# Peptides against a protein of PDB entry 7PB4, part 89

Target 1, 105 residues: chain A of PDB entry 7PB4
Amino acid sequence: KMLNIKEYKEKLLSTLGEFLEDHFPLPDRSVKKKKKNIQESSVNLITLHEMLEILINRLFDVPHDPYVKISDSFWPPYVELLLRNGIALRHPEDPTRIRLEAFHQ
Target 2, 218 residues: chain B of PDB entry 7PB4
Amino acid sequence: DALQMAVGYFEKGPIKASQNKDKTLEKHLKTVENVAWKNGLASEEIDILLNIALSGKFGNAVNTRILKCMIPATVISEDSVVKAVSWLCVGKCSGSTKVLFYRWLVAMFDFIDRKEQINLLYGFFFASLQDDALCPYVCHLLYLLTKKENVKPFRVRKLLDLQAKMGMQPHLQALLSLYKFFAPALISVSLPVRKKIYFKNSENLWKTALLAVKQRNR

## One batch from the design tools (peptide)

Design b1_p26_1 (made by RFdiffusion4)
Fold by OpenDDE base, seed 2:
Structure b1_p26_1 (fold): chain B 105 residues (1-105), chain C 218 residues (1-218), chain A 26 residues (1-26)
Amino acid sequence: as target 1 above (105 residues)
Amino acid sequence: as target 2 above (218 residues)
Amino acid sequence: SEEAEALLYQKVQELVVTEAEYRELE
């Protein structure tokens, strides 16, 4: 039973990854790394997959405080995507924190 | 077409082999500027050039000039605006470019074909209120976007906190007044009844161009 | 697209439910 669930989870993650790459890709950063030394804080945006992974892990690892702080690595359109679809919820008192919806409850 | 060649130059980037890169850039930029101010740009041209202006592909001076000539012939695609906002998040544009973008977005708001996706970016725009340089323009944008559903207790608190920090700014008062209209129970504070909403509209860089667009689309 | 967003919701829901089941067995 556990092996089957693990395999199923891995399949879901794989298929989700492919789906997200196809339908919700990050803006093409193909802007050539010209080495200009401008300390522009290259905010490395994470993928929607990585964002979901963080949110899922927080939901289960810290169920009493399942909220994740929105970092600069969170692409705002992804945050809004999750919120408008009811996949994520904002903290009622702290708009910089979001949680995944507890679909298992 | 000279415009197509110019847009194609910005899209594909400068070919390395041209000795006179700066002259070529200037020629194409002037072509875009001339067409944009005279006739406006097609939605497809705006889509390409707006993304280029915000992507950091070119220097700030070039990006600023491109953004200043993002004048529609007819409409601006909402998708172009959403993509542009995505580039703001990547942080490769200057603070001045961000300000100019919000000014542009407010100025061109009526020419955007749809608002559904832009309305979904409400939270992102609201977060930008904390930037003192953006705040006046973001308040104006939010005034245009705000629906009853956007008026939440935490946003009211944030606006009141900003008012406490910045004072009774006209643009902030306008937005708070709108919030009070949608959700009077959330705003116990007496707001001065401002009969006239004064956003910094006086310095609309596109005033003449917008008049021309409205005349062409009549 | 609205269809893609609906499918995203479904996929995330299924993943969360599966994760819950997985963790209950650990």
Scores: peptide ipSAE 0.626, ipTM 0.425, DockQ to the pose 0.293
Fold by OpenDDE base, seed 1:
Structure b1_p26_1 (fold): chain B 105 residues (1-105), chain C 218 residues (1-218), chain A 26 residues (1-26)
Amino acid sequence: as target 1 above (105 residues)
Amino acid sequence: as target 2 above (218 residues)
Amino acid sequence: SEEAEALLYQKVQELVVTEAEYRELE
């Protein structure tokens, strides 16, 4: 049973990864036109897959405080996407924190 | 550059002496449209053109076309948005232009470099909820902007009054749900647990352009 | 697309439920 669920989980993750790459890819980093004053915050944006992984892990690892602080690596459109679809919830007191919806509850 | 000439034309206005004013206008407008959809516009070009589109310098048809091509290459300056909102207060733009602007603002929200000054305009945007044509898009914008400190008793009352007037609109419900999340004590009404927040797809006008921007910025 | 967003919701829901089941068996 555990092996079957593990394999199924891996399949879901793989399928999700492919789906996210196809439909919700990061903007390409290439248009660094060196205009001076935009602080090139060299912030490495993470993929939506990585963001979801962080949120899922936090949901299960810290169920009493399942909120993740929005870092500069979180691409704002992804945060908005998750919030508007009810996949994630904003912290009621701290708008810089989001949680994954507890779909298993 | 053809784009610089086009932007300069809109900025300086039509030179009186050109016999073919309409042809020249159309030529420059097509140039801006073509560049915007293919490559996006620089923040400086958006600053100039957005200001023109909302200033009432040109007719509604021209303003609408300019606003539809306000597609960033990378970012939109917050200052450009603040200036644009200031033009909305002057009231020289049509109602349709205001609707289009709010749709644009929601669609381009993530491309705006900063939000600090836009957040200060929260009260102005909230007042625009009373406009039935703007309400769906303003709700979406407010959903993006709302912080706990914005959730005040008077605003809750206004939203509930709007809901009583307009009925259970999905966009109002989404905003009320967010308000209840930030301040549950202010909203005694049981809101249906909506698993999905439904805002009108403001992005539909720019969806292809935004996809192209995302592909180019890859 | 609205369809892609709906699919995203469904996929994440399924993944979270599966993760819960997986962790219950560990």
Scores: peptide ipSAE 0.629, ipTM 0.446, DockQ to the pose 0.316
Fold by OpenDDE base, seed 4:
Structure b1_p26_1 (fold): chain B 105 residues (1-105), chain C 218 residues (1-218), chain A 26 residues (1-26)
Amino acid sequence: as target 1 above (105 residues)
Amino acid sequence: as target 2 above (218 residues)
Amino acid sequence: SEEAEALLYQKVQELVVTEAEYRELE
């Protein structure tokens, strides 16, 4: 039973990853690599997949405070995507924090 | 080029060893200000400096001054705006900087090259309506962005609730009127047909600069 | 697309439910 659920989870993650790459890719920032050592705080945007993983993990790892602070790695359109679809919720008092919807409860 | 040196300074940050950090910062800031107000900034320069202004790398006073001189020579990249909004999400900027950013965004709206990604941020901007300081400018921005597809029942409820809380504000009324235009069935409340939409004049800070930009691009 | 967003919702929901089940068994 546990093995089956693990395998199913892995399949879901894989399928989700592919789906997200196809439908919700990060914008190709043609970062023109101008070589200059600009420690560009190149906001390394994370994928929507990675964002969801963070949110899911937080939901389960810290159920009493399931909120994740929006970082510079969070692409705003992804945040909005999750919020407008009810996948994520904004913290009522801190708009910089979001949580995943507790679909299991 | 003095501007390139100034931009490079802000990008790289203050070199620890300079005894006169404040004077150097002020010199570079004045350089940026002078060029921005005289000629406008290139899209690349705005990309860099706007990001810096909202990143919290510098103090509020510096960030405010940088943001005030985010005047395009021609266009602003939508990507720059998206990056800027990303920084707003991080919350490292002051409330005053947020207000100024929304004012800037409204004032410079027509100079942004594309609106597709900005339109995707609609709900983020909408969530900022609850901030009393931002609300007037956010309403104006939303008025510019709102499409029929954005007019959802939950947003109507939020706007009506906000109206109940804040009273009848001209900017809120303008947005509600637009919502009623797109979705009359969702808004049962009789809104006074104001022929004139009154938003707080966000453009006043850049009025002269915007005129200059428009003249250069003719 | 609205369809893609709806599918995203469904996929995330399923994943969260599955994660919950997985963690209950650990």
Scores: peptide ipSAE 0.627, ipTM 0.423, DockQ to the pose 0.290
Fold by OpenDDE base, seed 3:
Structure b1_p26_1 (fold): chain B 105 residues (1-105), chain C 218 residues (1-218), chain A 26 residues (1-26)
Amino acid sequence: as target 1 above (105 residues)
Amino acid sequence: as target 2 above (218 residues)
Amino acid sequence: SEEAEALLYQKVQELVVTEAEYRELE
């Protein structure tokens, strides 16, 4: 039973990864290079997959405070996407914190 | 059933022939209230009754009671909310009804099936910030709706002007903090890091009902 | 697309439910 669930989880993660790459890719960093010397702090944006993983882990690891602080690595359109679709919720008291919806509860 | 008869009464209006119009109205209102608080209302029932509550068809007392029992069984249709907002534009409802509607909208926000059309109403809600009675609840609603695309220089200016007029209100600071998060370059002012965003608990009116709805939909 | 966003919701929901089941067995 545990092995089957683990395999199923891995399949879901793999399928989600492919889906996210196809439908929700990060913007190519290459286009912004041509304009002027503004020290665009090269904040490494994380993938939507990585963002979801962080949110899922926080939901289960810290169920009493399931909120993740939005870092500069969080691409704002992804945050908006998750919030718009009810996948994530903003902290009522801190706009810099979001949690995953507790779909299992 | 009794609920369908009650909804039909509010939709069609009082039949002229009833000598006891007030007793009949009260009976149907109690029926709606009882079902709404026990089981919630279907999306179609909310569509009808919400429209009635904001249309000015009945008196303020009746409209207030109807609006207080707009508790979903499952979901609220976005179209119902859009229609309701259209009635706010017509201005036939009382100021107290408008406040109650925004409180309701914030409290029921998660039960609205879609947000796309509501998000298009962002400009309308933002304009309502100028109403001192609505401002706390509109700030809360905008806090829920605000996307990066909504954070424009003119809106930042309007919020700062409101802050200058009203002082450092917790609800306004919450919205400004969100704006600063999306567009830090537009807000040069150091906002005090308020650890707690105190929106007035608009949900308190429906807290028990919302818990029951969430429990039924699990 | 709206369809892709709907599918995202479903996939995340399924993943969260599966994660809950997985952790209960651990």
Scores: peptide ipSAE 0.615, ipTM 0.689, DockQ to the pose 0.326

Design b1_p26_1_s1 (made by RFdiffusion4, then SolubleMPNN; from b1_p26_1, 13 letters changed)
Fold by OpenDDE base, seed 4:
Structure b1_p26_1_s1 (fold): chain B 105 residues (1-105), chain C 218 residues (1-218), chain A 26 residues (1-26)
Amino acid sequence: as target 1 above (105 residues)
Amino acid sequence: as target 2 above (218 residues)
Amino acid sequence: MEYKEQTLRLMVEELVILEAELRKLE
């Protein structure tokens, strides 16, 4: 049973990965803005897949405080997407923190 | 269209090769300003420009100017507002920009097409009450957004704590009175019956423009 | 756009459920 669940999870993760790449790709930062000093904090944006992974892990690893701090690596449209769709919830007292919805509860 | 070119410029960002980046920026900014104040902006244009203003892509001065000209021709998309709030969470905008945004949000509240998703951000707005500069405008916004379901014991406590800290501010009293209306059992404190709700005039910056918008849509 | 977003939600929901089940079995 455990093996079957793991296999299914892996398959689902793979499918999700493909789905996210197809439908929710990161914006092509490929515009080589030459280094003029606009501190465009070259913060590498993480993929939505990575963001979800962080949120899922936090939900289960720290169930009493399942909130993740929004960093510069979080692409704002992804944050909005998750919040808008009820996938994530904002912390009621800290606007910089979000958690994944506890769908298993 | 000059406006389309201007919006496109802000969306795509400055192309590297132009020696006159500042002049080009100013030209496009003026174009947006002129159209916005004269005719208002389409919802799509507001969507793009509002996102840009809060993304930190440009400097504070530019962002401020863009935000000041986020005047709708007809409606503002709720999605645009949600996106804007998401940028606020990232913290790439200045404190002054945040204040301006909340003022804008209050001023333009009636022009936002839907409120369901914005209401989901209630907690975020509520958390911003702790910022002294934002508090008056956030109270006003919350007053507009608050539903019975939003009135929770912990929020009541927070408001009372803020009142204890800041004193009996008219904007806090207004919000507390609304809370008491929805959940009288949660607020044991006697609130003065104010006949008139007093909020700071957030709309003053856009008063003329808003009047024009209302006239055009009538 | 709505369909894509709904699909995303469903997929995430399922992942969370699966993760919960896996953790219960460990």
Scores: peptide ipSAE 0.649, ipTM 0.403, DockQ to the pose 0.317
Fold by OpenDDE base, seed 2:
Structure b1_p26_1_s1 (fold): chain B 105 residues (1-105), chain C 218 residues (1-218), chain A 26 residues (1-26)
Amino acid sequence: as target 1 above (105 residues)
Amino acid sequence: as target 2 above (218 residues)
Amino acid sequence: MEYKEQTLRLMVEELVILEAELRKLE
């Protein structure tokens, strides 16, 4: 039973990864080249898949404080997407922290 | 060959310079249709064309015709189906295309090489039950996919709520009966013991084609 | 709500449920 669930989870993660790559890709770095003045903040943006992985892990690893601090690697449109759809919640007292919705509860 | 040229046309898109774009499109579409109904399509061809049909690259009429001729020669790749489902989420296809896709998926279910990844999409399919146009076909699909581990209390509640709203539809009853089989403790309501499960449109659009595929693969 | 966003939510929901089940079995 445990093996089946693990395999199922892995396959779902793979499917999600492909889905996110197809429908929610990161913006191409090339488009920002035209406006010279935006300081190339060399911040490596993480994929939405990586962001979700961080949020899911935090939810289960630290259930008493499941919030993740929003870093510069978090693409703002992804944060907004998660919040807008009720996938993530903002911390009531600290707007720089978000948590994944506890769908299992 | 003519089929390779046709598939290539749909994959690469229409070349701007052709004065008779519509005639070229129709020619290639007819080529695909003829081969699909006569011999079936290879898994690779289905992968390409199914993706195109659901991507919104072409108009609804073209997409519908492509989808109707997604007939396998042997097998359909599970990956192709997963990709197709992902396109349903983007909302570039019409409601009629979605209905046709679910009908196709049910009709071609036995020809899909693996079901493991499709089973992971159970929650997505289940959510589509709320669409009145999709509900009969989604119930049929879920009936084929449902395992004991999928039968959860919240899904039972949703099905019962849906039944309360829509009435005792045969396709809903079939799915609920399966749920009761896997988890009798979750369904306290007495369901009529139907000896025969009836899903709407037992006569699929591909009846003749499917018979031919089965005969070729004996 | 865009269908793609709804699908995303559903997939994440399933992942969370699966993770919870796995952790209960460990």
Scores: peptide ipSAE 0.650, ipTM 0.434, DockQ to the pose 0.531
Fold by OpenDDE base, seed 5:
Structure b1_p26_1_s1 (fold): chain B 105 residues (1-105), chain C 218 residues (1-218), chain A 26 residues (1-26)
Amino acid sequence: as target 1 above (105 residues)
Amino acid sequence: as target 2 above (218 residues)
Amino acid sequence: MEYKEQTLRLMVEELVILEAELRKLE
């Protein structure tokens, strides 16, 4: 049973990865390279896949405080996407923190 | 189209551009301002420009001017508002911009097409009550958004604590009265019966412009 | 809700459920 679940999870993760690359890519950094004065926002944005991984892990690793602090690496449109679709929730007292919806409960 | 060119400039324009150094920036900004105040902006234009104003891509002066001209021709998309709020979490905009945003949000509330997604951000707005500069406007916004499901014991405690700290502010009293309406068992304190709820921000910067928008859409 | 966003939600939901099951078995 465990093996079957793991295999299915891996398949789903792969599918999700492809899906995210196709439909929710990061904004092209390439446009920023040419003009010198574009202060390369020194902040590396993480992919939506990475963001989801962080949120899922936090949900299960720290169930009593499943919230993740929003950093500069979180692309705001991704945050908006997760919130408006009910995938993530903001902390009721700290607007800088979000959690994944506990779909398993 | 001059407006399309202006919007395109802001979308693709340089990071941390200042108003005083860029004649091109000023030209495009004036174009947006003129169209917005005369005719309003399309929902798509507001989506782009509102996001830019709060992203910190440009300087505070420019962001303020952009935000002041976020006047709809017809409606504002709730998605645009949700996206805008997400930028507030990143903290790239100034305190003054945040205040202006909440003022704008209250003023434009009826022009937002849907409220369901905005309601998901209730907790974020509520947390902003702790900011003294934002508090009056956030109270007004929460007054407009609050549903029975939002009234929780911990929020009641926070409001009462805030009242203890700030005194009996009209905007806070308005919100507390609404909370008591939805959940009378949670508020044991007697609140004065006010026939009229007064928010100081009843007069907004966009009052005349919005009246004109309503007239055009009839 | 756009189809792609709905699909995203469903995928995440399933992942969370699967993760929960795996952790129960550990």
Scores: peptide ipSAE 0.644, ipTM 0.402, DockQ to the pose 0.309; fails the geometry check
Fold by OpenDDE base, seed 3:
Structure b1_p26_1_s1 (fold): chain B 105 residues (1-105), chain C 218 residues (1-218), chain A 26 residues (1-26)
Amino acid sequence: as target 1 above (105 residues)
Amino acid sequence: as target 2 above (218 residues)
Amino acid sequence: MEYKEQTLRLMVEELVILEAELRKLE
């Protein structure tokens, strides 16, 4: 049973990864378009997949404090997406922290 | 049951024949309070009582007591919240009741079943930032509601103006930080990275009760 | 757009449930 669940989870993760790449890709860094002073925030954005992984792990690893601090690597539209769809919740008192919804409870 | 009778009393008003109106009122208030704090209230009961508390049907003292015991057993209907906000627009409730309502709304935010209609009220809540008494609680609410689409240049200007007037308040800083997160190009001002909790937990009157509700629903 | 977002939610929900089950077995 455990092996079957693990295999299914891995398959689902793979499917999710493909889904996210197709439908929720990061904006292309390559648009070196012209000189407007967009301070290239040198911050490497993480994928939505990586963001979800962090949130899921935190939910289970630290169930008493399942909140993750929003870093500069978190693309704001992804944060908005997760919050809008009830996948994540903001910390009620700390604007820099979000948690994954506890769907298993 | 006693709760149904109490809710019915508040909904229909005092029956003309009761000689001891004050004693009857107190009895029903105590009934609602006892049930709410022990078990929470059903969504339907909250719908009725919340509306009554904000309608101005009863005095401020009664309204305050009712509002303080709006503790859900499970969920609060979004419709109840929308109705409540509509009463705020009419302006029949006291300033203290408005403050208490926003405190309640923030505390109960996770227990509200849906947020779609509440999100549409963003502009209304934002306008309430101009009220100095409401500002801390409205900032907290807006922090919970704010999406990228809500971050507009005119709102940024309003927040900066408010900051200029009131100084760097933790609640304003929280909201501005969120705005900067969603729209960094709109906020050129460097915001201090505060490690501190922006919203004080000590202000949630329902903390213990809500913990109990969450435990019962698990 | 709405369909994509709904699908995302469902997938995440399922992953969380599966993770919970796995952790109960370990």
Scores: peptide ipSAE 0.651, ipTM 0.536, DockQ to the pose 0.315

